# Designs tried in a protein design run: peptides against a protein of PDB entry 3EFO. Part 176

Target 1, 262 residues: chain A of PDB entry 3EFO
Amino acid sequence: SQLADLYKSCETDALINFFAKSAFKAVLHQPLKVIREILVNQTAHMLACYRKNCASPSAASQLILPDSMKVLPVYMNCLLKNCVLLSRPEISTDERAYQRQLVMTMGVADSQLFFYPQLLPIHTLDVKSTMLPAAVRCSESRLSEEGIFLLANGLHMFLWLGVSSPPELIQGIFNVPSFAHINTDMTLLPEVGNPYSQQLRMIMGIIQQKRPYSMKLTIVKQREQPEMVFRQFLVEDKGLYGGSSYVDFLCCVHKEICQLLN

## One batch from the design tools (peptide; made by RFdiffusion4, then SolubleMPNN)

Design b2_p21_8_s4 (from b2_p21_8, 8 letters changed)
Fold by OpenDDE base, seed 4:
Parts: C-alpha cells; sequence; structure tokens
Structure b2_p21_8_s4 (fold): chain B 262 residues (1-262), chain A 21 residues (1-21)
C-alpha cells in the first residue's frame, strides 16, 4: 500500500531533526509540558497508524515498529530529555538558550549524534586494526569498572575511566602508573607515542572529523564528581531531572498507542 | 508480562535486548 511504502521510506534521523527544531521553536510560545505531550502524541500516532494499517497482526502487549522507525523511540526520548525541554531549576536559562540555538542550526547528522552520543569501548582497541570499536548503548549498564570509554555527542567528548581500568592502558594513554595518578584537569591527552595512544588519538580525530564544533575533551574518573555530568549523556538511563529511561519511554509510547487504537 | 518489541515481522524481544542497529 501507499502507506506502507511511506513507512518504508521514512528517514527517522530527518524526522527527529524536524521534531527537535519544531519543538525548540515552540518553547518560545508554548509550555514545555505541552510540547512534551505533543511529541509523545506524535510518536504514538505515527506508530499507531503503522500498527493499524501496515503491520501484521500481533499481540496487543507488543510494541510494533517499522524497521525505518526502529530507533525513533530512543531518539524521541533523547529529545524529550534535552535540557531545552526540561523545566527544572537546576538547568540554567543560559544553558537552555545555548543548546536551543545549537540544535536549531544542526543538520540531520549533527542532531543525530547530539541526541544520541557515541559511546565507544576503547579498552577493547586492537592496535593492529584500523577499525573503530563498535559503539555500545548509552547506558550505565554497558559501562565496566574495568573499562575505558569514549563518549562524544558532537559538542563534548568524554574519556571515562573505570576505577579498575587496566594499568597498562592508563600507562599507554596518560603515561602514569595508575588510575590515581590521572590528572582529570587536563583537556588534552599527552602525546605518549605508543601504538595504543596513537590509535586512540586517531579515533578521537575521526570522531571530530566533519563535526562543526571542536569537542572539548573531559577526562572522567569513575566515582568522582565530574562523572555526574558524564552520566547525563547516558541517554538511555533515567534522567537526573525527570527524564524517563528508554525502557520506560517505550512502555509509555506503547500505552498511548493502545489507547489510540482501542 | 513484560513489554516486547517487534520490528516488522521479526522476533519479539525485550526492550533490554532490543538492537538499535
Amino acid sequence: as target 1 above (262 residues)
Amino acid sequence: SPLLIRVDDGPAVLPEDFSLE
């Protein structure tokens, strides 16, 4: 059907970009609560329409997604959890204004990365390979105390180190003997010159490539205060300021779809 | 029963096991 074809051709990243800009424009004249409700409603309506008209019959307890929109919910949740759409006193007006302006000028690729960061397990790097490590889901559950992770969202770059990070990797990256010796005040990695260090720098360069902004590097030690900031970028987790986890959002969307169809 | 996610006619999976790729 024509409708089925429409869903097959849907570009979720473009759609999210559109929704983001629309919502961020709306904040100027509509309450944040209303904007959030509209976004959820739009998500539910799109998916309800698919379920009703395009999807194969399935149990009501299942959330049915077209392949083209399989990542729509997670991105939508990320959008909803953006500081621009949150009305918390902990978030400064300046920060909201700043991010709003940034997103309003972002292309599709930039907004995609912005809303859902890349989280790379760099502790798994093979110095003999030129391939980037596969990104993991942006959730605390995917972190490891023994791991080192690089997170980037196009604006910020974080190097997160687990408390039990391998000393050899720490030595390779920072040229210090242990986790405790890492200086988190630095914004640049030292030029150690070993293969691992060079590969990490290469990866960072690749991530920075084609991004409109130079990402500041923040080194984060697990269990230290700056980790709280880092955790805000784990977008699939429950937000500190009232945002839902990805799973919770899926449930929310599913319920709304059911309400629309029943 | 927990919510399951299905992409098109694929297998129904738990949200925790849902792949974004």
Scores: peptide ipSAE 0.537, ipTM 0.942, DockQ to the pose 0.904
Fold by OpenDDE base, seed 3:
Structure b2_p21_8_s4 (fold): chain B 262 residues (1-262), chain A 21 residues (1-21)
Amino acid sequence: as target 1 above (262 residues)
Amino acid sequence: SPLLIRVDDGPAVLPEDFSLE
């Protein structure tokens, strides 16, 4: 059917870009609460329509997603949790204005990365390989105290170090003997010159390539205060300012779909 | 009954196990 074809051809990254720009434009003349409700409703309506008209029959306890939109909910949740759409006094007007302006000018690829960062387990690097490590889900559950992770969203880059990070990797990256010796005030990694350091720098370079903005590096130690900032980029987790986890959002969307269809 | 997620006719999985790839 025509409708089925439409869903098959859907590009979620383009949709989220559209929704983001539409919402951020609407901020100028509509209450934030209304904008958020519209976004959720639109998401639910799109998926309800699919379930009703395109999907095969399934149990009511299931959330049915077309393959082309399987990541729509996670991106939509990220959009809803963006500071531009939050009515929290802790978020400065300047920050909202800044991010609004940035997103309004972003292409599809840029907004995709912006809303859902890359999180790379660099502690698993094979120094003999030139391949990037596979990204993991942006959640604290994917971190490990023994691990070192690189996060990038096109604007910011973080190097997160677990409290039990291997001393040999710390030595390799920072040329210091232990976790405690790492200076988190630095914005550049030292040129240690060993294969691991070189590979990490290469990865960082690749991530930076063809990005419109230069990403400043922030070194983050687990359990230190700056980690709280880093955790805000773990977009699948519950937000600090009341945003839902990805799982909770899925439940919310499912509930709304059921209400629309029943 | 817990929510399950299914992509088209694929396997139904818990939200915690849902893959984005």
Scores: peptide ipSAE 0.534, ipTM 0.941, DockQ to the pose 0.930
Fold by OpenDDE base, seed 5:
Parts: sequence; C-alpha cells; structure tokens
Structure b2_p21_8_s4 (fold): chain B 262 residues (1-262), chain A 21 residues (1-21)
Amino acid sequence: as target 1 above (262 residues)
Amino acid sequence: SPLLIRVDDGPAVLPEDFSLE
C-alpha cells in the first residue's frame, strides 16, 4: 500500500530535523507546554497509524516500530529535552535563543549529531586498526570507571576519564604518570607522539572533519565538578531539568498510542 | 507487564535492551 511504502521510505533524521525546526519556530508564538504536547502527539499518531494500518497484529503490551523509525523515539525525546523547549527558570533566555538559532540553521546530518551525540570508547582502541571504535549508547550505564570515552555533538567535544583509567593510556595520551596528574584546564591534547596518542588525534580529526563549527575539547575527570556538564549530553538518561529518560519516554509514547487505538 | 519493543516482526525486547542500530 501507499501508506506502507511511505513508512518504509521514511528518513527519521530528516523528520527530526523538520520537527525540531518547526517546534523552535513555534516557540515564538506558542506556549512551550503546547509545543511539547504536539510533538508527543505527533509521535504517537505516526506510530499508532503504523500499528493500525501497516503492522502485523501484536500484543497491546508491545510497542511496534517500523525499521525506518526505530530511532524516532530516542531523537524525539532528545528534542523534548532540549533547553529551548524546557520551561525551567535555571535556563537563561540567552541560552535558549542561542541554541534555537543554532538548530534553525542546521542540516539533517548536523541536527542528528547535535541531538544524539557520538560516544566512543577510546580505551578499546587497537592502534593497528584504521577503524573507528563503535559508538555506545549515550547513557551513564555504558560508561566504565576503567574506561576513557570521547563524546562529540558537533559543537562540543569531551574526553571523559574514569577514576580507574589505565595508567598506560593516561601516559600515552597526557604523558603523565597517573589520573591525578591530568590537568583538566587544558583544551588541547599534548603532542606525545606515540601510536595511541596519534590514533586518538586522528579520531578527533575525523569527528571534526566537515563540521561547520570547531569543537572545543573539554577534559573531564570522573567525580569532578565538570562531569555534571558532561552528563547532560548522556541524552538517554534522565535530564537534570525534568526531562525523561529514554525508557520512560518509550513508556509514555506507548501509553498514548494505546489510548489512540482503544 | 513491562513494555516490550519490537521492530516490525523482530524479537520483542525490553526498552533497556533495545538496539538503535
């Protein structure tokens, strides 16, 4: 059917870009609460329509997603958790205006990375491999005290170090003997020159490649104050300012779909 | 009962086990 073909051809990244720009435009003349409700309703309606007209019958306790939209909920939750759409006094008008303008001018690829960052476990790097490490889910549950992770969203880059990061990797990256000796005030990695350092720099270069903005590097130690800022980019977790976790959002969407179909 | 996620006719999984790939 035409409807089935429509869902198969859906490009979620383009759809999220459209929803983001539409919502951020609407902020100028509609209440934030209404905008958020519209976004959730649109998500639920699209998925309800699929379940009703395209999907095979399934138990009511299941959320059915077409393959083309399997990442729609996670992106939508990220959009809903963006500071532009949050009604919190802790968020300044300037910050809202800034992020609004950024997204309004973003292409599809840029907005995809912006809403869902790339989180790379660089402690697993094989210096003999030319492949980038596979990204992990943006959640604290995927971090390791023994690990080192690189996070990038097209605007910011973070190098997160666990408290038990391997000393040999710390030496390789920073040329210091231990975690405690790492200077987090630096915005550039030292030119150590060993294979691991070179590979990390290469990865950072690849991430930066063809991005419209130069990403500032922030070094983050686990359990230090700046980690709080880093954790805001773990978008699948519960947000600091009232945003839902990805899991909670899925439950919310499922509930609304059921209400629409019953 | 807990929510399960299924992509088309694939296996039903818990949200925390759902793959985005």
Scores: peptide ipSAE 0.537, ipTM 0.942, DockQ to the pose 0.905
Fold by OpenDDE base, seed 2:
Structure b2_p21_8_s4 (fold): chain B 262 residues (1-262), chain A 21 residues (1-21)
Amino acid sequence: as target 1 above (262 residues)
Amino acid sequence: SPLLIRVDDGPAVLPEDFSLE
């Protein structure tokens, strides 16, 4: 059917870009609560329509997604949790305004990265490989106290270090003997010159490549105060300011779909 | 029962096991 073909050809990244810009435009004349509700409703309606008209029969307890929209929920949740759509006093008006303007000018690829960051386990790097490490899900559950992770969303870059990060990697990256010696005030990695350091720099360079903004590097130690900022980019987790986890959002969407179809 | 996610005719999986790739 024409409808089935439409879903098959849907580009979720473009859709999210559209929703983001639409929502961020609406902020000027609509209450944030209303905007969020509209986004959720639209998501539910799109998926309900697919379930009703296009999807193969399945148990009502299942959330059915077309392949083209399999990442729609996670990105939508990220959008809903963006500071622009949150009315919290902890978020400054300037910050909301800044991010709003940024997104309003973002292309599809940029907005995709912005809403769902890349989280790379760089502690697993093979210095003999030129391949980027496979990104992991943006959740605390994917972090390891023994690990070192690089997070980037096109605007910010974080190097997160677990409290039990291997000393040899710390030495390789920072040229210091231990975790405690890492200076988190640095915004640049030292040029240590070993293969691991070089590879990390290469990865950072690739991530920065063709991004419209220069990403400032923030060094983050696990369990230190600045980690709170980093954790805000773990978008699949529950938000600091009341935003839902990805799982919670899926449940919410599913319930709304069921309500629409029953 | 826990929510399961299914992409088209693929296997139904738990949200924590759902792949975005």
Scores: peptide ipSAE 0.535, ipTM 0.941, DockQ to the pose 0.901

## One batch from the design tools (peptide; made by RFdiffusion4, then SolubleMPNN)

Design b2_p22_3_s1 (from b2_p22_3, 10 letters changed)
Fold by OpenDDE base, seed 1:
Structure b2_p22_3_s1 (fold): chain B 262 residues (1-262), chain A 22 residues (1-22)
Amino acid sequence: as target 1 above (262 residues)
Amino acid sequence: SHVLIDFDSEGKLVEEPEYEIK
């Protein structure tokens, strides 16, 4: 059917870019609450239409996502939790204005990375491989106290170190003997010169490649104060300012679809 | 093709879906 073909042709990254720019434009003339409600409503309606007209019969207790939209909920939730759409006094007008302008000029690839960061487990790097490590879900549950992770969203880059990070990796990256000796005030990694250090630098270079903005590096130790800033980029978790987790949003979408169809 | 996500009788998510992050 024409409708089925339409869903097959949809690309989540393009949709999110469209929704983001539409919503951020609407901020100028509509209340934030209304904009958020519209986004949720549109998401539910698109998925309800698919369930009704395109999907095979399934239990009402199941949420059905077409393959083209399998990651739509997680990205939509990220959009909804963006500071531009939040009415919290803790978020300055300048910050909202800044991010709004950034997104309004972003292409599809840039906005995708902006809303959902890359989180890379670099502690598992094979120094003999030229391949980038597979990204993991942006959630605290995917972190490890024994691990080292690199996070990038096109604007910021974080190197997160677990409290039990391997000393040999710490020495390889920072040329210091232990976790306690790492200086988190630095914004550049030292050129240690060993294979692991070189590979990490290569990965960082690849991530930075073709991005319009130079990403500032922040080194973060687990359980130190700067980690709180880092955790705000774990977009699948519950937000500091009232944003829902990915799981909570899935429940919300499912309930709304059920209300539309039942 | 589609992805199915299961919810229990109380509307809670049974299991988080796994997917590749691009």
Scores: peptide ipSAE 0.515, ipTM 0.927, DockQ to the pose 0.879
Fold by OpenDDE base, seed 5:
Structure b2_p22_3_s1 (fold): chain B 262 residues (1-262), chain A 22 residues (1-22)
Amino acid sequence: as target 1 above (262 residues)
Amino acid sequence: SHVLIDFDSEGKLVEEPEYEIK
C-alpha cells in the first residue's frame, strides 16, 4: 500500500531534524508545554497509524515500530529533553537562544549527532586495527569503572576515565603513572608517541572531520564534579532537569498509542 | 520489517531493545 511504502521510505534522522526545527520555531509563539505535547502526540499518532494500517496484528502489550523508525522514540526523547524545550529556571534564556539558533541551521547529519552523541569505548581499542570502535548506548549503564570512553556531539568532546581505568592506558594516553596524576585542566592530549596514543588521536581527528565546529576536549574523571556535565550527554538516562529516561519515554509512547486505538 | 517491544501487565518495559546507533 501507499501508506506502507511511506513508512518504509521514512528516515528517522530527517524526521527528527524536521521536528526539531518546527518545534524550535514554534517556541516563539507557543507555550513550551504545548510544543512538547504536540511532539509526543505526533509520535504516538504516527506509530498508531502504522499499527492500525500497516502492521500485522499483535498483542496490545507490544509496541510496534517499523524498521525505518526503530530509533524514532529515542531520538524524540532526546529532542524533548533539549534545554530549548525545557521549562526550568536553571536554564538561562541565553543558553536556550543559543542552542535554538544552532539547531535551526543544522543539517540532518549534524542534528543527529547533536541530539544523540557518539560514545566510544576507547579502552577496547585494537592498536592493530584502523577501524573505529563500535559506539555504545549513551547511558551510564554502558560505562565501566575500568573503562575509558570518548563522547562527542559535534560541539563538545569528552574523554571520560573510570576510577579503575588501566594504568597502562593512562600511561599511554597521558604519560603519567596513575589516574590521580591526570590533569583535567588539559584541553589537548599530549603527544606521547606510542601506538595507542596515536590511534586515539586519529580517532579524535576522524570525529572532528566534516563537523562545522571545532570541538573542545574536556577530560573528565569519574566521581569528580565535572562528571555532572558529562552525564547530561548520556541522553538515554533520566535528565537532571526532569527529562525522562528512554525507558520511561517508551512506556509513555506505548500508553498513548493504546489510548488512541482503544 | 518491524520491531516488537514487550510490556508487562503493569505497562512496564520487559526488556530494553538493543539496536545500533549510526
Scores: peptide ipSAE 0.508, ipTM 0.925, DockQ to the pose 0.880
Fold by OpenDDE base, seed 3:
Structure b2_p22_3_s1 (fold): chain B 262 residues (1-262), chain A 22 residues (1-22)
Amino acid sequence: as target 1 above (262 residues)
Amino acid sequence: SHVLIDFDSEGKLVEEPEYEIK
């Protein structure tokens, strides 16, 4: 059917880009609450339509996602949790304006990375391999106190250090003997010159490649105050300012679809 | 094809779906 073909041709990254720009344009003349509701409704309606017209019959207790949209909910939730769409006094007008303008000029690839950061477990690096480590889901549950993670969203880059990060890696990256000795005020990694350091720098370079903006590096120690900023980029978790977790959003979407179809 | 995500009687997610991040 024409509808089935349409869903097959859909690309989530393009859809999110479209929804983001549409929503961010709408903030100028519509209440944020309304915009958020529209986004949720659009998501639910698209999926409800698919369930009704394209999918095989399934239990009402199941959410059916077309393969082309299997990551739509997670990205949509990220969009909904963006500061531009949040009505919290803690978020400055300047920040909203800044991010709004940035997204309005972003291409599909840029917006994809912006809304869902790349989180890399760099403690797993094989210095003999030219392959990048596989990204993990942006959730605290995926972090490890023994790990070191690099996060990038096209605008910011964070190096997160677990409290129990391997001393040898700390030495390799920072040329200091322990976690406690790491200076978090630095925005550049020292050129230690060992293979691990070089590989990390290479990875950072690859991430920076083809990005329109230079990402400033922020060093973050676990359990220190600045970690809170880092946690805001763990987009699958519950938001600091009232945003839902990915799981909660799935439940919300499922419920909405059920209401539409039943 | 499509992905099925299961919810319990209370509307809670049974198991988190797996997906790849590009």
Scores: peptide ipSAE 0.516, ipTM 0.929, DockQ to the pose 0.904
Fold by OpenDDE base, seed 2:
Structure b2_p22_3_s1 (fold): chain B 262 residues (1-262), chain A 22 residues (1-22)
Amino acid sequence: as target 1 above (262 residues)
Amino acid sequence: SHVLIDFDSEGKLVEEPEYEIK
């Protein structure tokens, strides 16, 4: 059917780009609460339509996502948790205005990375390989105290270090003997020159490539106060300002679909 | 093809689905 073909050809990243720009345009004329409700409603309606017209019958206790939209909920939740759509006094008007304008000019690839950061386990790097490590989901549950992770969203870059990160890697990256000696005030990695350092720098270069903005590097130690800033980019977790986790949002979407169809 | 996500009687997620981020 034409409808089935439509869902098969759907690109989630393009949809999110469209929804983001539509919502951010609407901010000028509609209350934020209404905009958020519309986004959730549209998500539920799209998935309800699929369930009704394209999917085989399934239990009401199940959420059905077409393959083309398997990551739609997680991206939609990221959009909903963006500062532009949050009515919190802790977020400055200037910051909202800035991010709004940025997204309004972003292409599909840029907005995808912006809403859902790339999180790379660089402690697993093979210095003999030219391949990037596989990205992990942006959640605290995917971090390791023994690990080192690089996070990038097109605007910011973070290097997160676990409290038990390997001393040999710390020395390789920073040329210091231990975790305690790492200076988090620096915004550039030292030119140590060993294979691991070179590989990390190469990866950072690849991530920066074809991005419209130069990403500033922030070094973050686990359990230090500045880590809270980094945690805000773990978009699948509960937001600092009351945004839902990915799991919570799935529950919300499922309930709304049930209400539409039952 | 499609993905099925299960919820319990209380509306809680039974198991978080795994997927690759591209």
Scores: peptide ipSAE 0.517, ipTM 0.928, DockQ to the pose 0.889

Design b2_p22_3_s2 (from b2_p22_3, 11 letters changed)
Fold by OpenDDE base, seed 5:
Structure b2_p22_3_s2 (fold): chain B 262 residues (1-262), chain A 22 residues (1-22)
Amino acid sequence: as target 1 above (262 residues)
Amino acid sequence: SHVLIEFDENGNLVKEPEYTVK
């Protein structure tokens, strides 16, 4: 059917780009509350339509996502949690205006990375492999105290170090003997010259490649103050300013779909 | 092809879905 084919060919990243630009344009003329409601309603209606017209019958207790939209909820939640759509006094008007303008000019690939960062487990690198490590979900639950992670969203780059990061990796990356010796004020990694350091630099280069903006590197130690900023990029978690977690949003979407179909 | 996400009688998520991110 035409409708089934539509869902099969759907590109979630393109949809999010469209929704983002539409919403950010609407900010000029509509209340934020209304804009957020529209986005949630659109998400629910799209999925309700799929359930009604394309999916096989299933229990009401199930949320059914077409394969092409399996990540639509998580990305939509990221959009909803963006500072442009949040009405919090802690967020300056200038910051909202800045991010609004940035997104309005972003292509699909850029907006995808912006709303959902890449989080790479650097501590799992195989120095004999040229392959990048597989990205993990942007949640604190995917971090480990013994791990080292690189996060990038096209504008910012963070190197997060667990309090129990392996000393050999710390030595390899920073040429210092321990976690305590790492200087977080640096914005560039030293050229240590060992295979691990070289590979990390290569990965960082790949991430930076084809991005329109130069990403400044921020080194973050677990449990230090700057980690709070880093955690805001763990977009699947509950937001600092009242944004929902991915799990909470799934529940919300499911509930709304049920209301539409019952 | 589709993904199924299960909720309990209280509307809570039974299990978080696993997927590969880019």
Scores: peptide ipSAE 0.443, ipTM 0.921, DockQ to the pose 0.816
Fold by OpenDDE base, seed 2:
Structure b2_p22_3_s2 (fold): chain B 262 residues (1-262), chain A 22 residues (1-22)
Amino acid sequence: as target 1 above (262 residues)
Amino acid sequence: SHVLIEFDENGNLVKEPEYTVK
């Protein structure tokens, strides 16, 4: 059907870019609450329409996502949790204005990375491989105290170290004997020169490649104060300023779809 | 093709959907 073809042709990253720019433009003349409601409603309506017209009958207890929109909910939740759409006094007007302007100029690829960061388990690196490690979902549940992770969203780059990170990797990356000796004030990795260090630097270079802005590196130790900033980029988790987790948002979308179809 | 996400009688998610992120 025509509708089925439409859904097959949809690209979630393009949709999110569109919704983001539309919402961020609307901020200038509509209440934030209304904008958020519109985004949720539009999401629910699109998925309800799919369920009604394009999907086989299924139980009401199920949420059906077309393959082209399988990650639409997670991205939409990220958009809803962006500081531009949050009405919290803890977020300065200047910060909201800054991020709004940034997103308004972003292409599809840029906005995708901005809303959903790339999180890489670099402790799993094979120095003999030129392939990037597979990204993991941006949630604390995917981190490991024994792991080292690189996070990038196009504007910021974080190197997160678990409290039990392998000493040999710490030595390889920082040329220090232990986790405690890592200086988190540095914004550049030292030129250690071993294969692991070189590979990590290469990965960072690949991530930086084709991005419009130079990403500043922040070293983050688990359980130290700066980790709280890092945690805000774990976008599938509950937000600091009232944003829902990915799971909670799925529930919300499902309920709204049911309301539309019942 | 499509993805199915299951919820329980209370509207809570039974199992988180698995997907590969970029």
Scores: peptide ipSAE 0.424, ipTM 0.913, DockQ to the pose 0.847
Fold by OpenDDE base, seed 3:
Structure b2_p22_3_s2 (fold): chain B 262 residues (1-262), chain A 22 residues (1-22)
Amino acid sequence: as target 1 above (262 residues)
Amino acid sequence: SHVLIEFDENGNLVKEPEYTVK
């Protein structure tokens, strides 16, 4: 059917770009609460329509996502949790205006990375491989005290170090003997010159490639104060200013779909 | 095809779906 074909051809990243720009434009004329409600309703309606017209009958306790929209809920939640759409007084008008302007000019690839950062387990690097490590989901649950992770969203780059990061990797990256010796005030990695360091630098270069803005590197130690800033980019977790986790949002979407189809 | 996500009688997620991120 035409509808089935439409869902098959749907690209989530393009949809999110569209919804983001539409919502951010609407901020000028509509209350934030209304905009958020519209986004949730649109998400629910799209999925309800699929369930009703394209999917086989299933239990009401199930949420059905077409393959083309597997990550639609998580990305939509990221959009909803963006500071531009939050009504918190702690967020300055200038910050909202700045991010609004940025997104309004972003292409599909840029907005995708902006809303859902790339999180790479650097501690798993194979110096003999040319392949990039597979990205992990942006959640605290995917971090480990023994791990080292690189996060990038097109604007910022973070190198997060667990408190139990391997000393050999710390030596390889920073040329210091232990976690405690790492200077987090630096914004550039030292040129240590070993294969691991070179590969990490290569990966950082690849991430930076074709991005319109130069991403400043921030080194973050687990359990130190600056980690709170880093955690803001773990977008699947509960937001700092009342935003839902991915799990909570799934429940919300499911509930809304059930109401629509009841 | 499609992905199925299960919820319990209280509307809570039973298991998070696995997916790859770009």
Scores: peptide ipSAE 0.419, ipTM 0.913, DockQ to the pose 0.826
Fold by OpenDDE base, seed 1:
Structure b2_p22_3_s2 (fold): chain B 262 residues (1-262), chain A 22 residues (1-22)
Amino acid sequence: as target 1 above (262 residues)
Amino acid sequence: SHVLIEFDENGNLVKEPEYTVK
């Protein structure tokens, strides 16, 4: 059907870019609460329409996502949790204005990375491989105390180190004997010169390549105070300022679809 | 093609879907 073809041709990244720019424009003349409700409503309506007109019959206890929109909920939740759409006093007007302007000028690729960061398990690097490690989902549940992770969202770059990170990797990256010796005040990695260090630097370079902004590097030790900032970019988790987790948002969307169709 | 996500009688997610994110 024509409608089925439309869903097949849909690109989630493009949709999120569109929704983001539409919402961020709307903040100039509509209450934030209304904007958030519209976004959720639009998401539910699109998926309800698919279920009604395109999907095979299924149990009401199931949420059905077309393949083209399989990640729409997680990305939509990221948009909803962006500071531009939050009315918390902890978020400055300047910060909202800054991020709003940034997104308004972003292309699809840039906004995709901005809303859902790339999280790479650096501790799994194969020095003999030229391939980038596979990204993991942005959740604390995907981190490991024994691991080292690189997170980038186009504006910020974080190197997160677990408390039990391998000393040999610490030595390879920082040229220090242990986790305790890592200086988190540095914004540049030392040029240690070993293959692991070079590969990490290469990866960071690839991530930075063709990005419109230079990403500042922040080194984060697990369980230290700066880790709280890092955790704000684990977008599938519950937000500090009231944003829902990915799981919670799925439940919300499912309930709303059921209300529309039942 | 589509993805199915299951919820229990209480509306809670039974299992998180597994997929590759960008």
Scores: peptide ipSAE 0.433, ipTM 0.915, DockQ to the pose 0.850

